# Peptides against a protein of PDB entry 7AL2, part 59

Target 1, 85 residues: chain A of PDB entry 7AL2
Amino acid sequence: YEIMLIRPKTIDDINYVVDQVLEESNPVILDLSFLEKESPANFKLAGEKIKQMRSNYGAEALLLSRCNDKNLIIIAPKGVSLVRK

## One batch from the design tools (peptide; made by RFdiffusion4, then SolubleMPNN)

Design b2_p21_2_s2 (from b2_p21_2, 7 letters changed)
Fold by OpenDDE base, seed 3:
Structure b2_p21_2_s2 (fold): chain B 85 residues (1-85), chain A 21 residues (1-21)
Amino acid sequence: as target 1 above (85 residues)
Amino acid sequence: EIFEPEELTDEKLDKLVEEAL
């Protein structure tokens, strides 16, 4: 698999994340800071998609870094475990 | 800061969204 890196800015980007996790089985490291600041509606949508992937498809999601200009998250598809050493 | 990744539960995701609204 590949690890995808993205800072979503549009609905298309959000759907890209979903497709990568669910269809391609690729983990995604994403920064939600753009949506958080520029589009509350799309930020909410992104959150809903993450909840759906976790609840319905067994994805895992972790908050890696949250600060003034970053909201860094990793989403892993079912079968790729996120392990803290 | 210390690297402490947190599970993004539904509750946490809702809080993230709430803070942005």
Scores: peptide ipSAE 0.666, ipTM 0.907, DockQ to the pose 0.686
Fold by OpenDDE base, seed 4:
Formats: C-alpha cells, sequence, structure tokens
Structure b2_p21_2_s2 (fold): chain B 85 residues (1-85), chain A 21 residues (1-21)
C-alpha cells in the first residue's frame, strides 16, 4: 500500500481521503489546520467522516501533533495497525 | 515538542470541532 499525504482544503479533498482509506486501503496522514482555520463547516464534515470510517469500517485515527500551525492526524484502514513503541 | 499520539475517539473529535467553532 501507499501512505498518502494531504492538507485538505475542499470537500473534494475530504472525499479523496475517504476514498483512499476505504477503497484503496491506503493510510492517510493529513493536516486539518487549513479547514480548521478557513472553513469550520468543512472541518466539522471532516470530523464526521473520520467518525464514520472508525465506526462503520474499522478505521483507526490518531492525533499525531497539534500546535498553532498544524493539526496532524493519521487515519489507517482496517488491516493496517498503528502501534506505539 | 512531546510526541504522544492520542486515539481520536468520537469524544475527542467532537472536542476538536467545538474548539474551531
Amino acid sequence: as target 1 above (85 residues)
Amino acid sequence: EIFEPEELTDEKLDKLVEEAL
């Protein structure tokens, strides 16, 4: 599989993340800071999509880093385990 | 910066959204 890297800015980007996780089975490392600052509505939508992927498809999501300029998250599809050392 | 990844539970996701509103 591939690990996708994206800083979503549009609904199309959010749907791209969903497609990568659910259809392509690729983990995604994403920065939600743009949506958080520029579109609270789409930020909420992104959160809802992450909840849906976790609840309905067995995806896993971790907050990697949170600061003033980044909101870094990894979403892993079912079958890819995120392990802490 | 401290690296301590956290599981994004529904509760945590809701809190993230609330902070942005």
Scores: peptide ipSAE 0.667, ipTM 0.907, DockQ to the pose 0.711
Fold by OpenDDE base, seed 1:
Structure b2_p21_2_s2 (fold): chain B 85 residues (1-85), chain A 21 residues (1-21)
Amino acid sequence: as target 1 above (85 residues)
Amino acid sequence: EIFEPEELTDEKLDKLVEEAL
């Protein structure tokens, strides 16, 4: 698999993340800071999509870093384990 | 710096969104 890197800015980007996780089985490292600051509606949508991926498809999501400038999250598809050493 | 990733539960995701709305 590949690890995708993205800072979503549009609904298309959000759907791209979903496609990567669910259809391509690729982990995604994403920064939600743009949506958080520029589009509350799409930020909410992104959150809903993450919840759906977790609830319905066994994806795992972790918050990697949270600060004024970034909101870094990793989403892993079912079968890819996120392990802390 | 401390590296301590947090599981994004539904509750945590809702809180993240709420902070921005």
Scores: peptide ipSAE 0.666, ipTM 0.906, DockQ to the pose 0.650
Fold by OpenDDE base, seed 2:
Structure b2_p21_2_s2 (fold): chain B 85 residues (1-85), chain A 21 residues (1-21)
Amino acid sequence: as target 1 above (85 residues)
Amino acid sequence: EIFEPEELTDEKLDKLVEEAL
């Protein structure tokens, strides 16, 4: 598999993330800081999609880093384990 | 700086969204 890197800016980007996780089985490292600042509606949508992927498809999601200019999250599809050393 | 990733539970995601609104 591939690990996708993206800073979503549009609904199409959000759907791309969902597609990568659910259809392509690729983990995604994403920065939600753009949506958080520029589109509260799409930020909410992104959050809903993450909850849906976790609840309905067994995806895992972790907050990697949160600071002034970053909201860095990893989403892994079912079957890819996120393990802390 | 400590690297301690946190699981994004529904509760945590809701809080993230609420803080941005």
Scores: peptide ipSAE 0.666, ipTM 0.906, DockQ to the pose 0.669

Design b2_p21_2_s3 (from b2_p21_2, 9 letters changed)
Fold by OpenDDE base, seed 1:
Structure b2_p21_2_s3 (fold): chain B 85 residues (1-85), chain A 21 residues (1-21)
Amino acid sequence: as target 1 above (85 residues)
Amino acid sequence: EINEIEELTDEKLEELYEEAL
């Protein structure tokens, strides 16, 4: 698999993340800081998509880093385990 | 600012929502 990196800015980008996780089975490292600042509605939408992927498809998600200008999250599809050491 | 990697639970997502709004 590949690890995709994206800083979503649009709904299309959000859907891209979903496609990568669910259809391509690729983990995605995403920075939600743009949406958080520029579109609270789309930020919430992204969060809802993450919830759906976790709840319905066995995806896992971790918050990697959160600061003033960064909101880094990794979402892994079922079959790719995220493990803390 | 987070000090440790956290599971992005529904609760945590809601916290992020509240901070963003």
Scores: peptide ipSAE 0.532, ipTM 0.878, DockQ to the pose 0.846
Fold by OpenDDE base, seed 2:
Structure b2_p21_2_s3 (fold): chain B 85 residues (1-85), chain A 21 residues (1-21)
Amino acid sequence: as target 1 above (85 residues)
Amino acid sequence: EINEIEELTDEKLEELYEEAL
């Protein structure tokens, strides 16, 4: 698999993340800071998609770092384990 | 500022929502 890196800015970007996780089985490291600042509606949408992927498809998600200009999250598809040491 | 790795639970996502207004 590939690890995708993206800072989503549009609904199309959000759907791209979903496709990468669910269809391509690629983990995604994403920065939600743009949506959080510029589009609260799309930020909420992104969060809802993450919830759905976790609840319905066995995806895992971790918050990696959050500061003034970063909201870094990793989403992994079912079958790719995120292991904390 | 949060630098410790956390599971992104539904509860945590809701907290992020609230902070984003």
Scores: peptide ipSAE 0.530, ipTM 0.879, DockQ to the pose 0.923
Fold by OpenDDE base, seed 4:
Structure b2_p21_2_s3 (fold): chain B 85 residues (1-85), chain A 21 residues (1-21)
Amino acid sequence: as target 1 above (85 residues)
Amino acid sequence: EINEIEELTDEKLEELYEEAL
């Protein structure tokens, strides 16, 4: 698999993340800081998509780092486990 | 600022929503 890197800015980007996780089975490292600052509505939408992927498809999600200019998250599809040492 | 890696639970996501509002 591939690890995708993205800082979503549009709904199309959000849907791209969903497709990568659910259809391509690729982990995605994403930065939600743009949406958080520029579009609270799309930020919430992204969060809802993450909830859905976790609840319905067995995806895992970790918050890697959160500061003023970054909101880094990794979403892993079912079958790719995230292990914390 | 959050520097520790943690599970992004539904609860955590809700917290992020509140901070964004």
Scores: peptide ipSAE 0.534, ipTM 0.880, DockQ to the pose 0.905
Fold by OpenDDE base, seed 3:
Parts: C-alpha cells; sequence; structure tokens
Structure b2_p21_2_s3 (fold): chain B 85 residues (1-85), chain A 21 residues (1-21)
C-alpha cells in the first residue's frame, strides 16, 4: 500500500481521503488546519467522515499533533494496524 | 497545543470542533 499525505482544502479533498482509505486501502496522514480555520462546516464534515470510517469500516485514527497552524491526523484502513511502541 | 499521540475518538473530535474558528 501507499501512505497518502494531504492538507484538505475542499470537499473534493475530503472525499479523496475517504476513497483512499476505503477503496484503495491506503493510510492517510492529513493536516486539517486549513479547514479548521477557513471552513468550520467542511472541518465538521471531515470529522463526520472519520467517525463513519471508524464506526462502520474498522478504520483507526490517531491525533498526532495539534497547534495553531497544524492538526495532524493519521487514518488507517482496516487491515493496517497502528501500534504504539 | 497537543503533541502527545492519542486515539482520535468521537469525544476528541467534538473537542476539536469546539476549538475551531
Amino acid sequence: as target 1 above (85 residues)
Amino acid sequence: EINEIEELTDEKLEELYEEAL
């Protein structure tokens, strides 16, 4: 698999993340800081998609780092385990 | 600021929403 890196700015970007996780089975490392600042509505939409992937598809999600200009998250599809060492 | 790695639970997501602009 591949690990995708993206800082979503549009709904198309959000749907791209969903497709990568659910259809391509690729982990995604994303920065939600743009949406958080520029579009609270799309930020919430992204959050809802993450909730759905976790609840219905067995995806895992971790918050890696968050500050004023960064909101780094990793989402892994079922089958790719995220393990703390 | 949060730099510790933690599970992004529904609760955590709600916290992010509350802090969003």
Scores: peptide ipSAE 0.533, ipTM 0.880, DockQ to the pose 0.871

Design b2_p21_2_s4 (from b2_p21_2, 6 letters changed)
Fold by OpenDDE base, seed 3:
Structure b2_p21_2_s4 (fold): chain B 85 residues (1-85), chain A 21 residues (1-21)
Amino acid sequence: as target 1 above (85 residues)
Amino acid sequence: SNFEPEELTDERLEELYKEAE
């Protein structure tokens, strides 16, 4: 599989993330800081999509780094486990 | 600091929403 890297800026980008995880079974490392700053509504939408992927499809999601200008997250599809050593 | 990734629970997501508002 591939690991996708993206800083979503639009709803299309959010839907792209969902498609990569659920349809392509690719993990995604994403930075939500743009949406958080520029569109709280789209930021919330992204969060709702993450909730759905976790609750309904067995995806895993981790917050990797959080600071003033960064909201770095990894989302892995059901078939890919995120394991801490 | 140590690398300590957090599970992105529903609760944590809600906290992020509040901070963004």
Scores: peptide ipSAE 0.520, ipTM 0.875, DockQ to the pose 0.629
Fold by OpenDDE base, seed 5:
Structure b2_p21_2_s4 (fold): chain B 85 residues (1-85), chain A 21 residues (1-21)
Amino acid sequence: as target 1 above (85 residues)
Amino acid sequence: SNFEPEELTDERLEELYKEAE
């Protein structure tokens, strides 16, 4: 698999993340800071998609870093384990 | 400090939504 890196800006980007996790089984490291600041509606949409992936498809999601201009998240599909050393 | 990522639970996501409003 590949690890995808993205800072989503549009609904198309959000759907791309979903497709990567659910259809391609690729982990995604994403920064939600753009949506958080520029589109609260799409920020909430992205969060709802994360909830759905966790609840319905066994994905894992971790908040890696949060500060003024960063909201870094990793989403891993079922079968890819996120392990703390 | 140690690197301790948080699980993005439904509760934590709701907190993020509220902070963005």
Scores: peptide ipSAE 0.522, ipTM 0.875, DockQ to the pose 0.587
Fold by OpenDDE base, seed 2:
Structure b2_p21_2_s4 (fold): chain B 85 residues (1-85), chain A 21 residues (1-21)
Amino acid sequence: as target 1 above (85 residues)
Amino acid sequence: SNFEPEELTDERLEELYKEAE
């Protein structure tokens, strides 16, 4: 599989993330800071999609880094384990 | 180590929403 890297800016980007996780089975490392600052509605939408992927498809999601200018998250499809050493 | 990633539970996501508002 591939690990996708993206800083979503639009609804299309959000749906791209969903497609990568659920249909392509690719983990995604994403920065939600743009949506958080520029589109609260789409930021919430992204969060709802993460909830859905976790609840309905067994995806895992971790917050990697949270600071003033970054909101870094990894989403892994079911079957790809995120393991902390 | 200071690297301790958090699980993005529904509760944690809601907290992020509130911070953005």
Scores: peptide ipSAE 0.521, ipTM 0.876, DockQ to the pose 0.573
Fold by OpenDDE base, seed 4:
Structure b2_p21_2_s4 (fold): chain B 85 residues (1-85), chain A 21 residues (1-21)
Amino acid sequence: as target 1 above (85 residues)
Amino acid sequence: SNFEPEELTDERLEELYKEAE
């Protein structure tokens, strides 16, 4: 598989993330800081998609880093484990 | 920035929503 890297800016980007995780089975490392700042509505939408992927498809989601300019999250499909050393 | 991985639970996501408001 591939690990996708994206800073979503549009609804299309959000749907791209969903497609990568659920259809392509690729983990995605994403920065939600743009949506958080520029579109609270789409930020919430992204969050709802994450909830759905976790709840219905067994995806894992971790908050990797939170600071003034970053909201880094990794979303892994069911077949990929996220392990802390 | 700090590297402190944490599970992105529904509760944590809701907290992020509130911070963005």
Scores: peptide ipSAE 0.522, ipTM 0.879, DockQ to the pose 0.825

Design b2_p21_3_s1 (from b2_p21_3, 8 letters changed)
Fold by OpenDDE base, seed 1:
Structure b2_p21_3_s1 (fold): chain B 85 residues (1-85), chain A 21 residues (1-21)
Amino acid sequence: as target 1 above (85 residues)
Amino acid sequence: EDEELLKEGRKILDETVEKLE
């Protein structure tokens, strides 16, 4: 698999994240800061998609960093483990 | 309303995304 990195700005970008996780089985490191600041509706949509991926497909989501400038989350598809040490 | 959308989005993430200890 590949690890995808994206700061989504559009609905197409959000759907790209979903496709990477569910269809390609690639983990995604995602920065929601643009949506949070520029598109509240799509920010909520992104959250809903992450919830759906976890609830319906067994994806795992972990917060990496949250500050004024970034909101970094890793989403791992089922079968890719996020391990804490 | 944008503020409510942000609050709802944040709530979804808070209940969905695991936090590092």
Scores: peptide ipSAE 0.798, ipTM 0.953, DockQ to the pose 0.957
Fold by OpenDDE base, seed 3:
Structure b2_p21_3_s1 (fold): chain B 85 residues (1-85), chain A 21 residues (1-21)
Amino acid sequence: as target 1 above (85 residues)
Amino acid sequence: EDEELLKEGRKILDETVEKLE
């Protein structure tokens, strides 16, 4: 698999994340900071999509860093395990 | 409305994503 990195700016970007996780089975490291600042509606939508991927498809989601400049989350598809050492 | 959307989005994420120790 590949690890995708993206800072979503549009609905198309959000749907790209969903497609990468659910259809391509690729982990995604995403930064939600642009949506938080520029599109609260799409920020909420992104959160809803992450929740749906976890609840309905067994994805894992882990917060990597949250501050004024970034909101970094890794989403792993079912079958790719995020392991804490 | 924007503030409400941010609060709702934050709540969803807080309940959805794991936190590092």
Scores: peptide ipSAE 0.798, ipTM 0.953, DockQ to the pose 0.948
Fold by OpenDDE base, seed 4:
Structure b2_p21_3_s1 (fold): chain B 85 residues (1-85), chain A 21 residues (1-21)
Amino acid sequence: as target 1 above (85 residues)
Amino acid sequence: EDEELLKEGRKILDETVEKLE
C-alpha cells in the first residue's frame, strides 16, 4: 500500500481521502489546518467523514500533532494497524 | 456560525481521534 499525504482544501479533497482509505486501502496523513482556517463547514464535514470511516468501516484515526497552523491526523484502513511502542 | 461549525467539528474529532499519551 501507499501512504497518502494531503492538506485538503475542497470537498473533492475530502472525498479523495475517503476514497483512499475505503477503496484503495491506503493510510492517509491528513492536515486539517486549511479547512479549520478557511472553511469551518468543510472542517466539520471532514470530521464527519472520519467518524463515519471509523464507525462503519473499522478505520483508525490518531492525532499526530496539533498547533496553530497544523492539525495532523493519520487515518488507517481496517487492514493496517497503528501500533504504539 | 463559523464558530459553531468549528466547535462541532472539534467535538467530532475529540470523540473520534485517538491521542498519543
Scores: peptide ipSAE 0.798, ipTM 0.953, DockQ to the pose 0.956
Fold by OpenDDE base, seed 2:
Structure b2_p21_3_s1 (fold): chain B 85 residues (1-85), chain A 21 residues (1-21)
Amino acid sequence: as target 1 above (85 residues)
Amino acid sequence: EDEELLKEGRKILDETVEKLE
């Protein structure tokens, strides 16, 4: 698989993340900082999509970093394990 | 409305995303 990196800015970007996780089975490292600052509605939508992927499809989501200008989350599809040392 | 959306989004993420300690 591939690890996708994206800082989503649009609904299309959010749907791209969903497609990568659910259809392509690729982990995604995403930065929600743009949506959080520029589109609260799409920020909430992104959160809802992450919740749905976890709740309904067994995806795993882990916060990598939340700082002033970063909100980095990794989403792994079911079958790809995020392992802590 | 924007503030409410942010709060709701943050709440969802806090309940959904695992945190590294």
Scores: peptide ipSAE 0.798, ipTM 0.953, DockQ to the pose 0.963

Design b2_p21_3_s2 (from b2_p21_3, 9 letters changed)
Fold by OpenDDE base, seed 4:
Structure b2_p21_3_s2 (fold): chain B 85 residues (1-85), chain A 21 residues (1-21)
Amino acid sequence: as target 1 above (85 residues)
Amino acid sequence: SDEELLKEGQEILDETVEKLE
């Protein structure tokens, strides 16, 4: 698999994340900070999609960094395990 | 409102995304 990196800016980008996790089975490291600043509606949508991927498809999501200008999350598909040391 | 959407989005993330302790 590949690890995809994205700072989504549009609905297309959000759908790209969904496709990568669910269709391509690739982990995605994403930064939601652009949506937080520029599109609150799409920020909420992104959150809803992450919830759906976890709840319905067995994806795993882990917060990497949350601060004033970053909301960095890794989403892993069911086939990829995120392991805490 | 935008403020409400941000709050709701973050609440979804808070309940969905695992946090490192």
Scores: peptide ipSAE 0.797, ipTM 0.954, DockQ to the pose 0.947
Fold by OpenDDE base, seed 3:
Structure b2_p21_3_s2 (fold): chain B 85 residues (1-85), chain A 21 residues (1-21)
Amino acid sequence: as target 1 above (85 residues)
Amino acid sequence: SDEELLKEGQEILDETVEKLE
């Protein structure tokens, strides 16, 4: 698999994340900071999609960093485990 | 409102995304 890196800016980008996780089984490291600043509606939508992927498809989601200009999250598909040392 | 949407979005993330300790 590949690890995708994205700072989503549009609904198309959000759907790209969903497709990568659910259809391609690729982990995604995403930064939600652009949506927080530029599109609150799409920020909420992104959160809803992450919740849906976890609740309905067994994805895992882990916060990597939260600060003024970053909201970094890794989302792993069901087949890829996030393991803490 | 934008403020409400941000709060709701962050609330979803807070209850959905695991945090490193």
Scores: peptide ipSAE 0.796, ipTM 0.954, DockQ to the pose 0.952
Fold by OpenDDE base, seed 2:
Structure b2_p21_3_s2 (fold): chain B 85 residues (1-85), chain A 21 residues (1-21)
Amino acid sequence: as target 1 above (85 residues)
Amino acid sequence: SDEELLKEGQEILDETVEKLE
């Protein structure tokens, strides 16, 4: 698999993330900071999609960094385990 | 409102996304 990196800016980008996780089985490292600053509605939508992927498809999501200018999350598809050392 | 949407979005994330210790 590949690890995808994206700072989504549009609904299409959000759907791209969903496709990568669910259809391509690729982990995605996401920065939600653009949506948080520029599109509150899509920020909430992104959160809802992440919740749905976790709840309905067994995806795993882990916060990598949260600060004033970034909201960095890794989402792993079912079958790719995020392991803490 | 935009503020509410951000609040709700972050609330969802806080409940959904695991945090590093």
Scores: peptide ipSAE 0.797, ipTM 0.954, DockQ to the pose 0.952
Fold by OpenDDE base, seed 1:
Structure b2_p21_3_s2 (fold): chain B 85 residues (1-85), chain A 21 residues (1-21)
Amino acid sequence: as target 1 above (85 residues)
Amino acid sequence: SDEELLKEGQEILDETVEKLE
């Protein structure tokens, strides 16, 4: 698999994340800071999609960094384990 | 409002995303 890196800016980007996790089985490291600053509605939508992927498809999600500059999260599809050392 | 949407979005993430300790 590949690890995808993205800072979503549009609904298309949010759907891209969903497709990568659920259809392509690729982990995604995403930064939600653009949506948080520029599109509150799509920020909430992105959160809802992450919740849905976890709840309905067994994806895992882990916060990597939260500050004024970034909201960085890794999402892994079912079958790719996130392991804390 | 935009502020409310941001708070709701972050609340969803706080309940959904695991945090490093």
Scores: peptide ipSAE 0.796, ipTM 0.954, DockQ to the pose 0.953

Design b2_p21_3_s3 (from b2_p21_3, 7 letters changed)
Fold by OpenDDE base, seed 4:
Structure b2_p21_3_s3 (fold): chain B 85 residues (1-85), chain A 21 residues (1-21)
Amino acid sequence: as target 1 above (85 residues)
Amino acid sequence: SSEELLKEGRKILEETVDKLE
């Protein structure tokens, strides 16, 4: 698999994340900071999509960094395990 | 409102995304 990196800015980007996780089975490291600043509606939508991927498809989501200018999350498909040392 | 949407989005993420303790 590949690890995809994205700072989503549009609904298309959000759907890209969903497609990568669910269809391509690729982990995605995403930064939600742009949506949080520029599109509260799409920020909420992104959160809803992450919730749906976890609840319905067994994806895993882990916070990597949360600060004033970053909201980094890794989303892993069911086949990829995130393990803490 | 935008503020409400942000609050709701943050709540969803808080409930959904795991944190490193």
Scores: peptide ipSAE 0.803, ipTM 0.956, DockQ to the pose 0.954
Fold by OpenDDE base, seed 1:
Structure b2_p21_3_s3 (fold): chain B 85 residues (1-85), chain A 21 residues (1-21)
Amino acid sequence: as target 1 above (85 residues)
Amino acid sequence: SSEELLKEGRKILEETVDKLE
């Protein structure tokens, strides 16, 4: 698999994340900082999509960094384990 | 409002995304 990196800016980008996790089985490292600053509605939507992927498809989501500059999260599809050393 | 949407989004993420301990 591949690890995708994205800072989503549009609904299309949010759907891209969903497709990568659920259809392509690729982990995604995403930065939600753009949506949080520029589109509160799409920020909430992104959160809802992450919740849905965890609840309905067994995806895993882990916060990597949270600050004024970035909101960095990794989402892994079911079958890809996130392990802390 | 925008502020409420942000608050709701943050709440969803807080409840959904695991944190490194």
Scores: peptide ipSAE 0.803, ipTM 0.956, DockQ to the pose 0.942
Fold by OpenDDE base, seed 3:
Structure b2_p21_3_s3 (fold): chain B 85 residues (1-85), chain A 21 residues (1-21)
Amino acid sequence: as target 1 above (85 residues)
Amino acid sequence: SSEELLKEGRKILEETVDKLE
């Protein structure tokens, strides 16, 4: 698999994340900071999609960094485990 | 409102995304 890196800016980008996780089974490291600052509606939508992927498809989601200009989260599809040493 | 949407989005993430401790 591949690990995708994205800072989503549009609904298309959000759907791209969903497709990567659910259809391609690729982990995604995403930065939600653009949506949080520029599109509250799409920020909420992104959160809803992450929740749905965890609840319905067994994805994992882990916060990597949270600061003024970063909101980094890794989303792993079912079958790719996030393991803490 | 935008403020409400942000609050709701943050709540969803808080409940959904695990944190490193």
Scores: peptide ipSAE 0.803, ipTM 0.956, DockQ to the pose 0.967
Fold by OpenDDE base, seed 2:
Structure b2_p21_3_s3 (fold): chain B 85 residues (1-85), chain A 21 residues (1-21)
Amino acid sequence: as target 1 above (85 residues)
Amino acid sequence: SSEELLKEGRKILEETVDKLE
Protein backbone atom coordinates (compact mmCIF):
# COMPACT_ATOMS: atom_id res chain seq x y z
CA TYR B 1 0.00 0.00 0.00
CA GLU B 2 0.87 3.68 -0.17
CA ILE B 3 0.68 6.32 2.52
CA MET B 4 -1.22 9.35 1.26
CA LEU B 5 -0.54 12.88 2.48
CA ILE B 6 -3.21 15.56 2.11
CA ARG B 7 -4.37 18.86 3.53
CA PRO B 8 -8.01 18.82 2.43
CA LYS B 9 -9.53 22.01 1.11
CA THR B 10 -12.78 20.85 -0.51
CA ILE B 11 -15.47 18.23 -0.24
CA ASP B 12 -13.79 16.44 -3.12
CA ASP B 13 -10.64 16.21 -1.04
CA ILE B 14 -12.61 14.78 1.87
CA ASN B 15 -14.16 12.18 -0.40
CA TYR B 16 -10.71 11.42 -1.77
CA VAL B 17 -9.58 10.57 1.75
CA VAL B 18 -12.56 8.27 2.22
CA ASP B 19 -11.82 6.59 -1.09
CA GLN B 20 -8.17 6.07 -0.22
CA VAL B 21 -8.96 4.47 3.11
CA LEU B 22 -11.97 2.38 2.14
CA GLU B 23 -11.41 1.53 -1.52
CA GLU B 24 -7.64 1.64 -1.91
CA SER B 25 -6.79 0.49 1.62
CA ASN B 26 -4.16 3.20 1.93
CA PRO B 27 -3.37 4.98 5.18
CA VAL B 28 -3.82 8.74 4.98
CA ILE B 29 -2.02 11.43 6.94
CA LEU B 30 -4.40 14.38 7.09
CA ASP B 31 -3.94 18.00 8.03
CA LEU B 32 -7.37 19.40 8.85
CA SER B 33 -6.09 22.90 9.58
CA PHE B 34 -7.28 24.42 6.32
CA LEU B 35 -10.84 23.24 6.79
CA GLU B 36 -10.86 24.31 10.42
CA LYS B 37 -9.83 27.81 9.42
CA GLU B 38 -11.69 28.26 6.15
CA SER B 39 -14.73 25.97 6.14
CA PRO B 40 -16.29 25.05 9.47
CA ALA B 41 -19.00 23.08 7.69
CA ASN B 42 -16.49 20.92 5.84
CA PHE B 43 -14.39 20.61 8.97
CA LYS B 44 -17.36 19.08 10.74
CA LEU B 45 -18.04 16.91 7.70
CA ALA B 46 -14.48 15.62 7.76
CA GLY B 47 -14.90 14.70 11.41
CA GLU B 48 -18.13 12.91 10.62
CA LYS B 49 -16.44 10.95 7.84
CA ILE B 50 -13.62 9.89 10.14
CA LYS B 51 -16.14 8.79 12.73
CA GLN B 52 -18.05 6.83 10.11
CA MET B 53 -14.90 5.12 8.87
CA ARG B 54 -14.04 4.02 12.39
CA SER B 55 -17.55 3.00 13.34
CA ASN B 56 -18.62 1.26 10.16
CA TYR B 57 -15.41 0.04 8.55
CA GLY B 58 -12.98 -0.55 11.37
CA ALA B 59 -10.58 2.21 10.44
CA GLU B 60 -8.20 3.57 13.05
CA ALA B 61 -7.49 7.25 13.59
CA LEU B 62 -4.67 8.74 15.64
CA LEU B 63 -3.76 12.34 16.41
CA LEU B 64 -0.18 13.08 15.44
CA SER B 65 0.00 16.79 16.20
CA ARG B 66 -2.38 19.55 17.25
CA CYS B 67 -1.33 23.18 17.41
CA ASN B 68 -2.34 26.59 16.13
CA ASP B 69 -1.51 25.92 12.49
CA LYS B 70 -1.86 22.17 12.10
CA ASN B 71 -4.20 19.34 12.94
CA LEU B 72 -2.45 16.16 11.85
CA ILE B 73 -4.28 12.85 11.96
CA ILE B 74 -3.37 9.47 10.52
CA ILE B 75 -6.23 7.27 9.38
CA ALA B 76 -5.46 3.61 8.77
CA PRO B 77 -7.77 1.18 7.01
CA LYS B 78 -8.83 -2.01 8.67
CA GLY B 79 -5.96 -4.44 8.44
CA VAL B 80 -3.26 -1.82 8.85
CA SER B 81 -2.48 -1.51 12.51
CA LEU B 82 -1.03 1.57 14.15
CA VAL B 83 1.29 0.29 16.83
CA ARG B 84 2.92 2.38 19.52
CA LYS B 85 6.40 1.36 20.60
CA SER A 1 -23.15 29.32 13.09
CA SER A 2 -19.54 28.86 12.12
CA GLU A 3 -18.48 28.71 15.74
CA GLU A 4 -21.08 26.07 16.49
CA LEU A 5 -19.92 23.99 13.54
CA LEU A 6 -16.34 24.22 14.76
CA LYS A 7 -17.34 23.16 18.25
CA GLU A 8 -19.28 20.22 16.88
CA GLY A 9 -16.42 19.19 14.63
CA ARG A 10 -13.91 19.43 17.43
CA LYS A 11 -16.17 17.38 19.67
CA ILE A 12 -16.48 14.67 17.04
CA LEU A 13 -12.72 14.50 16.61
CA GLU A 14 -12.10 14.50 20.35
CA GLU A 15 -14.38 11.51 20.72
CA THR A 16 -13.18 9.72 17.59
CA VAL A 17 -9.45 10.21 17.21
CA ASP A 18 -7.06 8.46 19.56
CA LYS A 19 -4.22 10.40 21.14
CA LEU A 20 -0.64 9.47 21.80
CA GLU A 21 -0.02 9.01 25.50
Scores: peptide ipSAE 0.803, ipTM 0.956, DockQ to the pose 0.957

Design b2_p21_3_s4 (from b2_p21_3, 9 letters changed)
Fold by OpenDDE base, seed 5:
Structure b2_p21_3_s4 (fold): chain B 85 residues (1-85), chain A 21 residues (1-21)
Amino acid sequence: as target 1 above (85 residues)
Amino acid sequence: MDEELLKEGQEILDETVEKLK
C-alpha cells in the first residue's frame, strides 16, 4: 500500500480521503487545519467521515499532532495496523 | 454558525481519534 499525505481543502478532497482508505486500502495522514480555518462546515463533515470510517468500516484513527497550525491525523484502513513502540 | 460547527467537528474528532500520549 501507499501512505497518502493530504491537507484537504474541499469536499472533493474529503471524499478522496474516504476513497483512499475504503477503496484503495491506503493509510492517509491528513492535516485538517485548512478546513478548520477556512470551512467550518467541511471541517465538521471531515470529522463525520472519519467517525463513519472507524465505526462502519473498521478504520483506525490516531492523532499525531494538535497545535496552533496543525491538526494531524492518521487514518488506517482495516487490515493495516498502527503499532506503538 | 462557524463556531458551533468547529466545536461539533472537534468534539467528533475528540471522541473518535485515539491519542498518542
Scores: peptide ipSAE 0.775, ipTM 0.947, DockQ to the pose 0.914
Fold by OpenDDE base, seed 3:
Structure b2_p21_3_s4 (fold): chain B 85 residues (1-85), chain A 21 residues (1-21)
Amino acid sequence: as target 1 above (85 residues)
Amino acid sequence: MDEELLKEGQEILDETVEKLK
């Protein structure tokens, strides 16, 4: 599989993340900081999509970093385990 | 409205995303 890196800016980008996780089974490292600053509606939408992927499809989501400039999250599809050592 | 949406979005993330310890 591939690990995708993206800072989404549009609804198309959000849907791309969903497709990568659910259809392609690729983990995604996601920075939500652009949406948080420029599109609060799409920021909420992104959160809803992450919740749906976890609740309905068994995806895992882990916060990597949260600060003024970054909101970094890794989302892993059901077949890829995130393991803490 | 923007503030409300940001708050709601972050609340969803807080309850959904695990935190590194």
Scores: peptide ipSAE 0.775, ipTM 0.948, DockQ to the pose 0.948
Fold by OpenDDE base, seed 4:
Structure b2_p21_3_s4 (fold): chain B 85 residues (1-85), chain A 21 residues (1-21)
Amino acid sequence: as target 1 above (85 residues)
Amino acid sequence: MDEELLKEGQEILDETVEKLK
């Protein structure tokens, strides 16, 4: 698999994340900070999509960093384990 | 409206995303 990196800015970017996780089975490290600042509606949509991927497809999501200019999350498909030590 | 959407989005993330801490 590949690890995808993205700071989504549009609905197309959000759908890209969904496709990478669900269709390509690639983990995605995403930064939601752009949506937080520029598109609150799409920020909420992104959250809803992440919830749906977790609830319906067994994806896992882990917060990597939350600060003023970053909201970094890794989302992994069910076939890739996120292990905490 | 924007503030509400941000709060709702963050609430979804808070219940969805696991934290390292």
Scores: peptide ipSAE 0.775, ipTM 0.948, DockQ to the pose 0.930
Fold by OpenDDE base, seed 1:
Formats: sequence, structure tokens, C-alpha cells
Structure b2_p21_3_s4 (fold): chain B 85 residues (1-85), chain A 21 residues (1-21)
Amino acid sequence: as target 1 above (85 residues)
Amino acid sequence: MDEELLKEGQEILDETVEKLK
């Protein structure tokens, strides 16, 4: 698999994340800071999508960093384990 | 309202996303 890196700006970007996780089985390192600043509606939508991926497909989501102008989250598809040492 | 949407979005994330710390 590949690890995707994205700072989504549009609904298309959000759907791209969903596609990468669910269809391609790729982990995604996601920065939600743009949506948080520029599109509150899509920020909420992104959160809802992450919740859905976890609840319905067994994805795992972990906060990497939340500070200043970053909201970094890794989303892993089912079968890719996020392990903390 | 934008502030409410942000709050709701963050609340979803807070309950959905695991924290390392």
C-alpha cells in the first residue's frame, strides 16, 4: 500500500480520502486545517466521514498533532494497524 | 453558524480520533 498525504480543500478532496482508505486500502495522513479555517461545513463533513469509516468499515484514526495551523490525523484502513510503542 | 459547525465537527473528531497523548 501507499501512504497518502493531503490537506483537503474541497468535497472532492474529502471523497478522495474516503476512496483511498476504503477502496485503495491506503492510509492517509490528513491535515484538516484548511477546512477548519475556510469551510466549517466541509470540516464537519470530513469529521462525519472519518466517523463513518471507523464505524462502518473498521478504519482507525489517530491524532498526530493539533497545534497552531495544523490538525493532523492519520486514518488507516482495516488491516493496517496503527501501533504505538 | 460557522462556529457551531466547527464545534460540532471538532466534537465528532474528539470522539472518533484516538489521541496519542
Scores: peptide ipSAE 0.775, ipTM 0.947, DockQ to the pose 0.909

